# Peptides against a protein of PDB entry 6UG1, part 78

Target 1, 304 residues: chain A of PDB entry 6UG1
Amino acid sequence: SNEERKRRKYFHMLYLVCLMVHGFIRNEWINSKRLSRKLSNLVPEKVFELLHPQKDEELPLRSTRKLLDGLKKCMELWQKHWKITKKYDNVGLYMRTWKEIEMSANNKRKFKTLKRSDFLRAVSKGHGDPDISVQGFVAMLRACNVNARLIMSCQPPDFTNMKIDTSLNGNNAYKDMVKYPIFWCEVWDKFSKKWITVDPVNLKTIEQVRLHSKLAPKGVACCERNMLRYVIAYDRKYGCRDVTRRYAQWMNSKVRKRRITKDDFGEKWFRKVITALHHRKRTKIDDYEDQYFFQRDESEGIPD
Target 2, 301 residues: chain A of PDB entry 6UG1 as posed
Amino acid sequence: SNEERKRRKYFHMLYLVCLMVHGFIRNEWINSKRLSRKLSNLVPEKVFELLHPQKDEELPLRSTRKLLDGLKKCMELWQKHWKITKKYDNEGLYMRTWKEIEMSANNKRKFKTLKRSDFLRAVSKGHGDPDISVQGFVAMLRACNVNARLIMSCQPPDFTNMKIDTSLNAYKDMVKYPIFWCEVWDKFSKKWITVDPVNLKTIEQVRLHSKLAPKGVACCERNMLRYVIAYDRKYGCRDVTRRYAQWMNSKVRKRRITKDDFGEKWFRKVITALHHRKRTKIDDYEDQYFFRRDESEGIPD

## One batch from the design tools (peptide; made by RFdiffusion4, then SolubleMPNN)

Design b2_p15_6_s1 (from b2_p15_6, 5 letters changed)
Fold by OpenDDE base, seed 2:
Structure b2_p15_6_s1 (fold): chain B 304 residues (1-304), chain A 15 residues (1-15)
Amino acid sequence: as target 1 above (304 residues)
Amino acid sequence: SLEKELQEILKEFEE
């Protein structure tokens, strides 16, 4: 019905705000000064120097290569620190079906809220789910004075799916679900004027995204619980930015149709949410990023 | 109510 369509759209919007607020809170927690002091000790001086290369005036690419090598070594150090990767309880922050949402509304489950103290302890010990691990990795890079962003792929329920029953098959569902991350890292490359994508936990990859990312879900089974729609970047200065354009090859043709921002009302609403979570002034880094997004929009063209 | 569902979802995000 039209009423059910409105209900699902509203629920999607509210769920999206909750996810974005969760990302904001986790981004605040990883800025802990106590955690920063502990995590900086994991990075030896030689690796710190690679993270902060001098500008090579002859070949700026050499400086980028040093940074990439430093980030690779940081991933290796992080793997040594991280002792226990817990499975997600249920589906974690992956996308729920409408049926699962309806069933959860009927079942008053006592959820155990992870307190800030428990999170900081989990990161310090190297015990937690993959999301906590990624968040801790971002904290370690920030402890080394790297301009690292926490990236969150927000997975609200699909308001474009009007099917009544959206039950997913159980057994392979977890492996397909966790094939691609929900959280990852971006690092600012001051030499190339670009963000470097880092997945330290799931795919264990570093990439300089041009047209597509390895972190973008591919295949029907993987996309059931992980649809690339809202990739939100949280920086160390409490900036909040929509960076979906980086990871979406087909932003205009495919991704936009599944976003609340497909219409003017949704665009204005979503801008208000971003503005409410964006607690810093604009910088030249934002200008370079917006120029890159503009070029990506022009190169994709208008969908026929 | 949608509000109770959302409070439960918020609790799930705090896990």
Scores: peptide ipSAE 0.020, ipTM 0.661, DockQ to the pose 0.053
Fold by OpenDDE base, seed 1:
Structure b2_p15_6_s1 (fold): chain B 304 residues (1-304), chain A 15 residues (1-15)
Amino acid sequence: as target 1 above (304 residues)
Amino acid sequence: SLEKELQEILKEFEE
């Protein structure tokens, strides 16, 4: 019905706001001075120097290569620190089906919310789920004065799916779900004027995204619980930005149709949500990023 | 506050 379509759209929007606020809160928690002091001790001076290379005036690419090597070594150090990777409780922050939402509404399940103190302890000990691990890695880079963003792929229920029974029948449902991350890191390269993508936990990869990312979900089974729609970046100064364009190869042709921003009302609303979560002034870094997004939109073209 | 801004954003959808 038209009513059920409106209801699913509203619930998608509410769920998206809750996810984006969750990302904001986690980004605040990883700015903990107590955590920063502990995590800085994990990074040797030689690795710190690689994270902060001198500008090579002859070949700026040499400075980028040093930064990339420093980030690789930080990933290795993080793997040594992280002792226990817990499985997600149920589906974690991956996408729920409408049936799962309806069933959960009927079940008065008290969700145990992780407290800030428990999060800081988990990161400090190296014990937690993959999301806590990624968030801790971002905290470690920030402790080393690296301009690192927390990236969150927000997974609200698909309001474009009007099917009642969306039962995901599959023996490998968990493996397919966790194949691609929900959280990752971006690091600002001041030499190339680009964001570097870092997945320290799942794919254990560093990339300089041009047209496509390795972190973008591929295949039907993986996309059932991880649909690339809302990739939100949280920086150390409480900036909030939509960076979906970086990771979406087909933003205009495919991804936009699955976003609330498909219409002018949804675009205006989503911009209000971003504005409410963006607590810093614009910088030259934002200008370089917007120029990159513009070039990506021009290169994709308008879908026929 | 973030809470007030979020409440305002949510009210625009109850209409």
Scores: peptide ipSAE 0.030, ipTM 0.702, DockQ to the pose 0.804
Fold by OpenDDE base, seed 3:
Structure b2_p15_6_s1 (fold): chain B 304 residues (1-304), chain A 15 residues (1-15)
Amino acid sequence: as target 1 above (304 residues)
Amino acid sequence: SLEKELQEILKEFEE
C-alpha cells in the first residue's frame, strides 16, 4: 500500500539517524586521552617514523610508500594486540529485514547498551566484536598523531524493498553477512592529497581507491545484510562527511536509487543530518576530497 | 506529518 511505503520510508530515516549518531558517539569515545596514552605504547618508534615520513621533494611517492608500510605494520601490531574477536549479537549493525523489525518491536529485548567505560576497557584489553576492534585501531592511529577517520557503512532497512517476507534462509547467513565490514578506517596521505582506505580486521587490506573498493559488498548473499548506501566518515575533530562516492562504483546508476537522497526532500533532510553532526570548519583536505568526488561523478557519467 | 516528526528528531541533535 501507499501507507506501508510511507511507513518504511519513515523507519528508514529514523534508523539512519540513530546509526549516524551511534557512529558520532563511538568517534567521540575513541578520542579518549586515557585510551590514547595506552594505545600509543603499542607502536614502536621505528613504526611511528614510518607513519610520519619526511616529504621527499624529488619523489613524493616514496613518502607515500613509507606511510603505507607504517600502516601495514600498524595492522600487524593491532592483530597481536587483539586477543578475542567476539561474534556479533544477532546481526550487530548489519541490515535487518522488515520482518525482523516487526518481530523485534513485539520482543522488548533489553539490549545491554555498551557503556563508554566498557568500550574503553574492551579496546584496552583487545577483546570485543569486529566493530570495537576497528574503532580501537582508529584510536591507535590517532594516538600516533595520524589523521585517521572512522568510517561507518550505515545499514538502515531497505525502504525500496516492498516484499512482505524477506526471510533470509541459510546456515551460512552469518558468514556471508560478515564477509564485508561495516566499520573501517581512512588515513589522510598529505603527500598524494588522498584518503587511504584501511580495513584492519575483516579483509586486512590497505588500498588507494581509484574506481572501486574491495570493501564494497559483492554478490547477492553478501548484499542482503550489507548494502553500500551511506558511508559516513568521522574525523578526529568531529567532522562528519558523506564519503559514499569513494566506495560506490555506480553511485548515479545504482546507489542513489536506494538512498533517501533520491528526491529533493530526502537530499535536503540528509544534508541537515550531516550538518548537525559536523562540528568543525572546512579545511583544504575537504577541498581535495570534494574535487576527487567531482571527478568521480564526471567519470561515471549520467546513467543512460 | 512525517516531515514534522523528522524535524523534531533533527532538533534534538542541534541542541
Scores: peptide ipSAE 0.028, ipTM 0.648, DockQ to the pose 0.105
Fold by OpenDDE base, seed 5:
Structure b2_p15_6_s1 (fold): chain B 304 residues (1-304), chain A 15 residues (1-15)
Amino acid sequence: as target 1 above (304 residues)
Amino acid sequence: SLEKELQEILKEFEE
């Protein structure tokens, strides 16, 4: 019905705000001074020097290569620190079906929300789910004065799915769900004027995204619980930015149709949410990023 | 606080 369409759209919007605020709160927690002091001790001086290379005036690419090597070594150090990767309880922050949401609303299961103290302890010990691990990795880079962002791929229920029964047919194996991450890192390269993508936990990869990301979900089974729609970046100064354009090859033709921003009302609403979570002034880094997104929009063209 | 209300809403979604 038209009523059910409105209900699902509203619930999608509410869920999206909750997820975006969760990302904001986790981004605040990883700025803990106590955690920063502990995590900085994991990074040897030689690795710190690679993270902060001098500018090579002859070939700026040499400085970028040092930064990339430093980030690779940080990823290796993080793997040594992280002792226990827990499975997600249920589906974690992956996308739920409408049926799962309706069933959970009836079952008042007191989910124990992870407290800030428990999170900081989990990161410090190296015990937790993959999301906690990524968040801790971002904290370690920030402790080394690296301009690292926490990235969150928000997975609200699909308001474009109007099926009554949205039960996933049985075999959506936990493996397919977790094949691609929900949380990752971006690091600012001051030499190339670009964001470097880092997945320290899942794919264990570093990439400089041009047109395609390795982190973008591929295949039907993987996309059922992980749809690339809202990739939100949280920086060390409490900036909040939509970076979906970086990771979406087909933003205009495919991704936009599944976003609340498909219409003018949704675009204006979503901008208000971003603005409410953006607690810093604009910088030249934002100008370079917006220029990159503009070039990506022009290169994709208008969808046929 | 908005944080508590949002945590309660998040609890309803984490449920």
Scores: peptide ipSAE 0.026, ipTM 0.695, DockQ to the pose 0.085

Design b2_p15_6_s2 (from b2_p15_6, 7 letters changed)
Fold by OpenDDE base, seed 3:
Structure b2_p15_6_s2 (fold): chain B 304 residues (1-304), chain A 15 residues (1-15)
Amino acid sequence: as target 1 above (304 residues)
Amino acid sequence: ELEEYLKKLLEEFKK
């Protein structure tokens, strides 16, 4: 019905806001001074120097290569630190079906909300789910004075899916779900004036995204619980930016149709949400990023 | 503040 379509759109928006606020809160928690002091000790001086290379004036690419090597070594150090990777409780922050939402509304399940103190302890000990691990990795890079962003792929229920029964087949559902991350890292490369993508936990990869990312879900089974629609970046100065354009190959042709921003009302609303979560002034880094997004929009073209 | 602003944004959508 038209009413059910309106209800699903509203619930999608509410859920999206809750996810974006969750990302904001986690980004605040990883700025903990106590945690920063502990995590900086995981990074040897030689690795710190690679993270902060001098500008090679002859070939700036040499400086980028040092930074990439430093980030690779940080991923290796992080794997040594992380002792216990817990499975997600149910689906974690992956996308729920409408049926699962309806069934959960009837169950007053005591969601054990992880407290800030428990989060900081989990990161410090290296014991937690993959999301906590990625968030801790971002905290470690920030502790080393690296301009690292927390990236969150927000997975609200699909308001464009009007099917009632999406019975997801049970056995491989978890493996397919966790094949691609929900959280990852971006690092600012001051030499190339680009964001470097880092997945330290799931795919264990470092990318300089041009047209596509390995972090973008591929295949029907993986997209059932992880649909690339809202990739939000949280920086160390409490900036909040939509970076979906980086990871979406087909933003205009495919991704936009699955977003609340498909219409002018949804675009204005979503911009208000981003503005509410953005607590810093604009910088030259934002200008370079917006220029990159513009070039990506021009290169994709208008879908025929 | 943020929670109240988010509530207002949600109310604007119920219209």
Scores: peptide ipSAE 0.030, ipTM 0.731, DockQ to the pose 0.925
Fold by OpenDDE base, seed 5:
Structure b2_p15_6_s2 (fold): chain B 304 residues (1-304), chain A 15 residues (1-15)
Amino acid sequence: as target 1 above (304 residues)
Amino acid sequence: ELEEYLKKLLEEFKK
């Protein structure tokens, strides 16, 4: 019905705000001074120097290569620190079906929220789920004065799915779900004027995204619980930015149709949500990023 | 479960 369409759209919007707020809170927690002091001790001086290379005036690419090597070594150090990777409880922050949402509304199960103190302890000990691990990795880079962003792929329920029963049929549902991350890192390269993508936990990859990312879910089974729609970046100065354009090869033709921003009302609403979570002034880094997104939009063209 | 999670997230944002 038209009413069910409106209900699903509204619930998608509410869920999206709650996910974006969660990302904001986790981004604040990883700025903990106590955690920063502990995590900086994991990074040897030689690795710190690679993270902060001098500008090579002859070939700026040499400075970028040092930064990339420093980030690779940080991933290796982080893997040594992280002792226990827990499975997600149920589906974690991956996408729920409409049926699962309805069933969960009827079941007054006490959801145990992870407190800030428990999160900081989990990161410090190296014990937790993959999302806590990624968030801790961003905290370690920030402790080394690296301009690292926490990236969150927000997975609200699909308001474009109007099926009554949205049960997922699949024996390998968990394996397909966790194939691609929900959280990752970006690091600012001041030499190339670009964001470097870092997945320290899931795919264990460093990428300079041009047209496509390895972190973008591929295949029907993986996309059932992980649809690339809202990739939100939280920086060390409490900036909040939509970076979906970086990771979406087909933003205009495919991704936009699955977003609340498919219409003018949704675009204006989503801009208000971003503005409410963006707690810093604009910088030249934002100008370079917006220029890159513009070029990517022009290069994709108008969908046929 | 989800509604309680959403309520707790909203309470954490008000602090």
Scores: peptide ipSAE 0.026, ipTM 0.713, DockQ to the pose 0.063
Fold by OpenDDE base, seed 4:
Structure b2_p15_6_s2 (fold): chain B 304 residues (1-304), chain A 15 residues (1-15)
Amino acid sequence: as target 1 above (304 residues)
Amino acid sequence: ELEEYLKKLLEEFKK
């Protein structure tokens, strides 16, 4: 019905806001001074120097290579720190079906919300789910004065799915769900004027995204619970930015149709949400990023 | 503040 379409759109928007606020809160928690002091001790001086290379005026790429090597070593150090990777309870922050949402509303299961103290303890001990691990990795880089962003792929229910029963076949293995991450890191490369993508936990990869990311879900089974639609970046200064364009190959042709921003009303609303979560002034880094997104939009073209 | 603003944003959709 038209009513059910409106209901699903509204619930998608509510859920999206809750996810984006969750990302904001986690981004605040990883700025903990107590945690920063502990995590900085994991990084040897030689690795710290690689994270902060001098600018090579002759070949800026040499400085970028040092930064990339430093980030690789940080991933290795993080793997040594992290002792226990817990499985997600149920589906974690992966996408739920409409049926699962309806059933969960009836189950008054007291979701034990992870408290800030428990999060900080989990990161400090190296015991937690993959999301906590990624968030802790971002905290470690920030403790080393690296301009690292927490990235969150927000997975609200698909309001464009109008099927009554949206139950997934029960055989969707946990393995397919977790094949691609929901949280990752970006690091600002001041030499190339680009964001470097870092997945320290899931794919254990560093990439300089041009057109395609390894973190973009591929295959039907993987996309059922991880649909790339809202990739939100939270920086160390409480900036909030939509960075979906980096990771979406087909932003205009495919991704936009699955977003609330498909119409002018949804675009204006989503901008209000971003603005509410963006607590810093614009910087030249934002100008370089917006220029990159513009070039990516022009290169994709308008879908036929 | 943020929670109230988010509530207002959600009320804009109930209309």
Scores: peptide ipSAE 0.030, ipTM 0.732, DockQ to the pose 0.871
Fold by OpenDDE base, seed 2:
Structure b2_p15_6_s2 (fold): chain B 304 residues (1-304), chain A 15 residues (1-15)
Amino acid sequence: as target 1 above (304 residues)
Amino acid sequence: ELEEYLKKLLEEFKK
């Protein structure tokens, strides 16, 4: 019905705000000074020097290569620190079906929220789910004065799915769900004027995204619980930015149709949400990023 | 569960 369409759209919007707020809160927690002091001790001086290379005036690419090598070594150090990767209790922050949402609303089970103190202890001990591990990795890079962002792929229920029963076939293995991450890292490369993508936990990869990312879900089974629609970046200065354009090859043709921003009302609403979570002034880094997004929009073209 | 989680997230945002 038209009423059910409106209900699902509204619930999607509410769920999206709650996910974006969750990302904001986790971004505040990883700025803990106590955690920063502990995590900086994991990075030896030689690796710190690679993270902060001098500008090579002859070949700026050499400086980028040093930064990439430093980030690789940081991923290796993080793997040594992290002792226990816990499975998610259910689907974590991956996408739920409409049926799962309706069933969960009837079950008054108390969701156990992780407290800030428990989070900081989990990161310090190296014990937690993959999301906590990624968040801790971002905290370690920030402790080394690296301009690292926490990235969150927000997975609200699909308001474009109007099926009554949206139950997944019971064979959607946990392995297919977690094949691609929900949280990852971006690092600012001051030499190339680009964001470097880092997945320290799931795919254990570093990439300089041009047209496509390895972190973008591919295949039907992986996309059931992980639809790339809202990739939100949280920086060390409490900035909040939509970076979906980086990871979406087909933003205009495919991704936009699955977003609340497909219409003018939804776009204006989503801008208000971003603005409410964006607690810093604009910088030259934002100008370079917006220029890159503009070039990506022009290169994709308007869908026929 | 989810609604209570969302309510708690909203309460954390109101603080």
Scores: peptide ipSAE 0.027, ipTM 0.716, DockQ to the pose 0.067

Design b2_p15_6_s3 (from b2_p15_6, 4 letters changed)
Fold by OpenDDE base, seed 4:
Structure b2_p15_6_s3 (fold): chain B 304 residues (1-304), chain A 15 residues (1-15)
Amino acid sequence: as target 1 above (304 residues)
Amino acid sequence: SLEEYLEELLKEFKE
């Protein structure tokens, strides 16, 4: 019905806001001074120097290569620190079906929300789910004065799916769900004036995204619980930015149709949500990023 | 508060 379409759109928006606020709160928690002091001790001086290379005026690419090597070594150090990767409870923050949402609304299960103290303890011990691990990795880089962003791929229920029963066909194994991450890191490269993508936990990869990312879900089974639609970046200064364009190859033709921002009303609303979560002034880094997104939009074109 | 602002943003969709 038209009513069910409106209901699903509204619930998608509510759920998206809750996810974006969750990302904001986790971004505040990883700025903990107590955690920072502990995590800085994991990074040897030689690795810290690689994270902060001098600018090579002859070949800026040499400085980028040092930064990339420093980030690789940080990933290795992080793997040594992390002792226990817990499975997600149920589907974690992966996308739920409409049926799962309706069933969950009836279950008064006291969701034990992870407290800030428990999160900080989990990161400090190296015991937690993959999301906690990624968030802790971002905290370690920030402890080393690296301009690292927490990235969250928000997975609200698909309001474009109007099927009555949205049960997933078959036992989509936990393995297919977790094949691609929901949380990752971006690091600012001041030499190339670009964001470097870092997945320290899932794919264990470092990328300089041009047109596509390895972190973008591929295949039907993986896309059922992880649809790239809302990739939100949270920086160390409490900036909040939509960075979906970086990771979406087909933003205009495919991704936009599955976003609330497909119409002017949804675009205006989503901008209000971003503005509410954005607690810093604009910087030259934002200008370079917006220029990159503009060039990517022009290069994709408008779908016929 | 952020919560109040989010509740206002959600009211715009109930109409």
Scores: peptide ipSAE 0.024, ipTM 0.679, DockQ to the pose 0.905
Fold by OpenDDE base, seed 5:
Structure b2_p15_6_s3 (fold): chain B 304 residues (1-304), chain A 15 residues (1-15)
Amino acid sequence: as target 1 above (304 residues)
Amino acid sequence: SLEEYLEELLKEFKE
């Protein structure tokens, strides 16, 4: 019905806001001074120097290569620190079906909320789920004075799915779900004036995204619980930015149709949510990023 | 608060 369409759209918006606020709170927790002091000790001086290369005036690419090598070594150090990767409780922050939401609303399950103290202890010991591990990796880079962002791929229920039964079929549902991350890192390269993508936990990859990302979910089974729609970046100064354009090859043709921002009302509403979570002034880094997004929109063209 | 602002954003959508 039209009423059920409105209800699903509303619930999608509410759920999206809750996820974006969760990302904001986790971004605040990883700025802990106590955690920063502990995590900086994991990075030896030689790796710190690679993270902060001098500007090579002859060939700026040499400075970028040093930064990339420093980030690779940080990823290796993080793997040595992290002792226990826990499975997600149920589906974690991956996308739920409408049926799972209805069943969960009827069951007054006491959700055990992870407290800030428990999170900081988990990161410090190297014991937790993949999301806690990624968040801790961002904290380690920030402890080394690296301009690292926490990236969150928000997975609200699909309001474009109007099926009554949205049960997922398949025995490998968990393996397909966790094949791609929902949290990762970006690092600012001041030499190339670009964000570097770092997945320290899942795919264990570093990339300079041009047109395609390895982190973008591929295949029907992987996209059931991980739809690339809302990739939100949280920086060390409490900036909040939509960076979906970086990771979406087909933003205009495919991704936009599954976002609340498909219409003017939804775009205006989503801008209000971003503005509420954006607690810093604009910088030249934002100008370079917006220019890159503009060039990507022009290069994709108008969807047929 | 952030919560109050989020509640206002949700009211604007119910209208």
Scores: peptide ipSAE 0.023, ipTM 0.678, DockQ to the pose 0.789
Fold by OpenDDE base, seed 2:
Parts: structure tokens; sequence; C-alpha cells
Structure b2_p15_6_s3 (fold): chain B 304 residues (1-304), chain A 15 residues (1-15)
């Protein structure tokens, strides 16, 4: 019905706000000065120097290569620190079906809220789920004065799915779900004027995204619980930015149709949410990023 | 209610 369409749209909007606020809170927690002091000790001086290369005036690409090598070594150091990767409880922050939402509304489940103190302890010990691990990795890079962002792929329920029953009965449902991350890292490359994508936990990859990312979910089974729609970047200065354009090859043709921003009302609403979570002034880094997004929009073209 | 479920989700997101 039209009423059910409206209900699903509103529920999607509210769920999206909750996810974006969660990302903001986790981004605040990883800025802990106590955690920063502990995590900086994991990075030896030689790796710190690679993270902060001098500008090579002959070949600026050499400076980017040093940064990439430093980030690779940081991933290796992080793997040594991280002792226990816990499975997610149920589906974690992956996308729930409408049926799962309706069933959960009927079942008053006591969710175990992770307190800030428990999070900081988990990161410090190297014990937790993959999301806590990624968040801790971002904290370690920030402890080394790297301009690292926490990236969150927000997975609100699909308001474009009007099916009554959306149950997922796959035997490998968990493996397919966790094949691609929800949380990852971006690092600012001051030499190339680009964000470097880092997945330290799941795919254990570093990439300079041009047209597509390895972190973008592929295949039907993986996309059931992980749809690339709202990739939100949280920086060390409490900036909040929509970076979906980086990771979406087909932003205009495919991704926009599944976002609340498909219409003017949704666009204006979503901008208000971003603005409410964006607690810093604009910087030259934002100008370079917006220019890159503009070029990506022009290169994709308008869908036929 | 939807509100109670959303408050529980908000508790899940305050994790």
Amino acid sequence: as target 1 above (304 residues)
Amino acid sequence: SLEEYLEELLKEFKE
C-alpha cells in the first residue's frame, strides 16, 4: 500500500539517523587521549617516519609510496595487536530485512549496549568484533598524527523493497554478510591530494580509489545485507561527510534510486542530518574531495 | 510499538 511505502520510508530515515549517530559516537570514543597514548606505543619510529614522509620535490609519488608502505606496516602491527576477533551478535550493523524488523518489534530483546569504557578496554586488549577492530586501527593512526577518517557504510532497511516477506534463508548467510566490511579507514594523502582507502581487518587492503573500490559489495548474496548507499566519513575534528560517490561506480544510475536523496525532500532532509553531525569548518581537503566527486559525477554521466 | 522498537534500536546504536 501507499501507507506501507510511507512507513518504510520513515523507518528507513530514522534508522539511518541512528546509524549515523552511532558512527559519530564511535568516532568520538576513538579520539580518547588515554587510548591514543597506548596505541601510539604500537608504532615504532621507523614506521612513524614512513607515515610522515618529506615531500619529494623530484617525484612526489615517492612520498605517497612511503605513506602506503607505512600504512601497510601499520596493518601488520595491528594484526599482531588484535588477538581475538569476535563474531557479530546476530547481524551486527548489517542490513536487516523488513521481516526481521517486524519480528524484533514484537520481541523486546535486551540489547547489550557496549559502554565507552568497555570499548576502550576492548581496543586496548585487542579483543572485539571487526567494527571495534577497525575503529581501534583508526585510533592508532590518529595517535600517530595521521589524518585518518572512520568510514561507515550505513545499512538502513531497504525502503525500495516493498516485499512483505524478505526473509533470508541462506546456509552461508553470515559468511556472505561479512565478506565486505561496514567500517573501514581513509587516510589523507597530502602529496596526491586524495583519500587513501584502508581496510585493515576484512580484506586487509589499501587502495587509491579511482573508479571503483574493492570494498564495494559484489554479488547478490553479499548485497542482501550490505548495500552501498550511505558511506559516511567521520574525521578526527568531528567532520561528517557523505563519501558514497568514491565507492559507488554507478551513483547516478543505481545508488541514488535506493537512497532517501532520490527526491528533493530526501536530499534536503539528509543534508540537515549531515549538517547536524558536521562539527567543523570547511577545509581545503574538502575542496579537493568535492572536486574529485564532481569529476566522478561528470565521468559517470546522466543515466539514460 | 514502532517507537519502542526504535528506542531499543537507539539503545543498540548507543553501543
Scores: peptide ipSAE 0.021, ipTM 0.668, DockQ to the pose 0.056
Fold by OpenDDE base, seed 3:
Structure b2_p15_6_s3 (fold): chain B 304 residues (1-304), chain A 15 residues (1-15)
Amino acid sequence: as target 1 above (304 residues)
Amino acid sequence: SLEEYLEELLKEFKE
């Protein structure tokens, strides 16, 4: 019905705000001074020097290569620190079906909300789910004075899915779900004027995204609980930015149709949400990023 | 409307 379409749109909007606020809160928690002091001790001086290379005036690419090597070594150090990777409770922050939402509304499940103190303890001990692990990795890089962003792929229920039965059947459903991350890291490369993508936990990869990312979900089974629609970046200065354009190969042709921003009302509303969560002034880094997004938009073109 | 409620909720984050 038209009523059910409206209900699903509104519930998607509410759920999206809750997810974006969750990302904001986690980004605040990883700025903990107490956590920073503990995590800086995991990075030896030689690795710190690689994270902060001098500018090579002859070939700036040499400085980028040092930074990439430093980030690789940080991923290796992080794997040694992280002792216990817990499975997600149910589906974690992956996308729920409409049926699962309706069934969960009837269940007064005591969600054990992870408190800030418990999060800081989990990161410090290296015990937690993959999301906590990624968030802790971002905290470690920030403790080393690296300009690292927390990236969140927000997974609200698909308001464009009007099917009544959205049950997901299959023994491999969890493996397909966790094949691609929900949280990852970006690091500012001051030499190339680009963001470097880092997945320290899931794919254990570093990439310089040009046209597509390895972190973008591929295949029907993986996309059932992880649809790339809202990739939000949270920086160390409480900036909030939509970075979906970086990871979406087909932003205009495919991704936009699955977003609230498909119409002018949704675009204005979503801009208000981003503005409410963006607590810093614009910088030259934002100018370079917006220029990159513009070039990516022009290169994709308008879908026929 | 729920849209108005979401806009009100967003005002609380601007303060």
Scores: peptide ipSAE 0.021, ipTM 0.630, DockQ to the pose 0.106

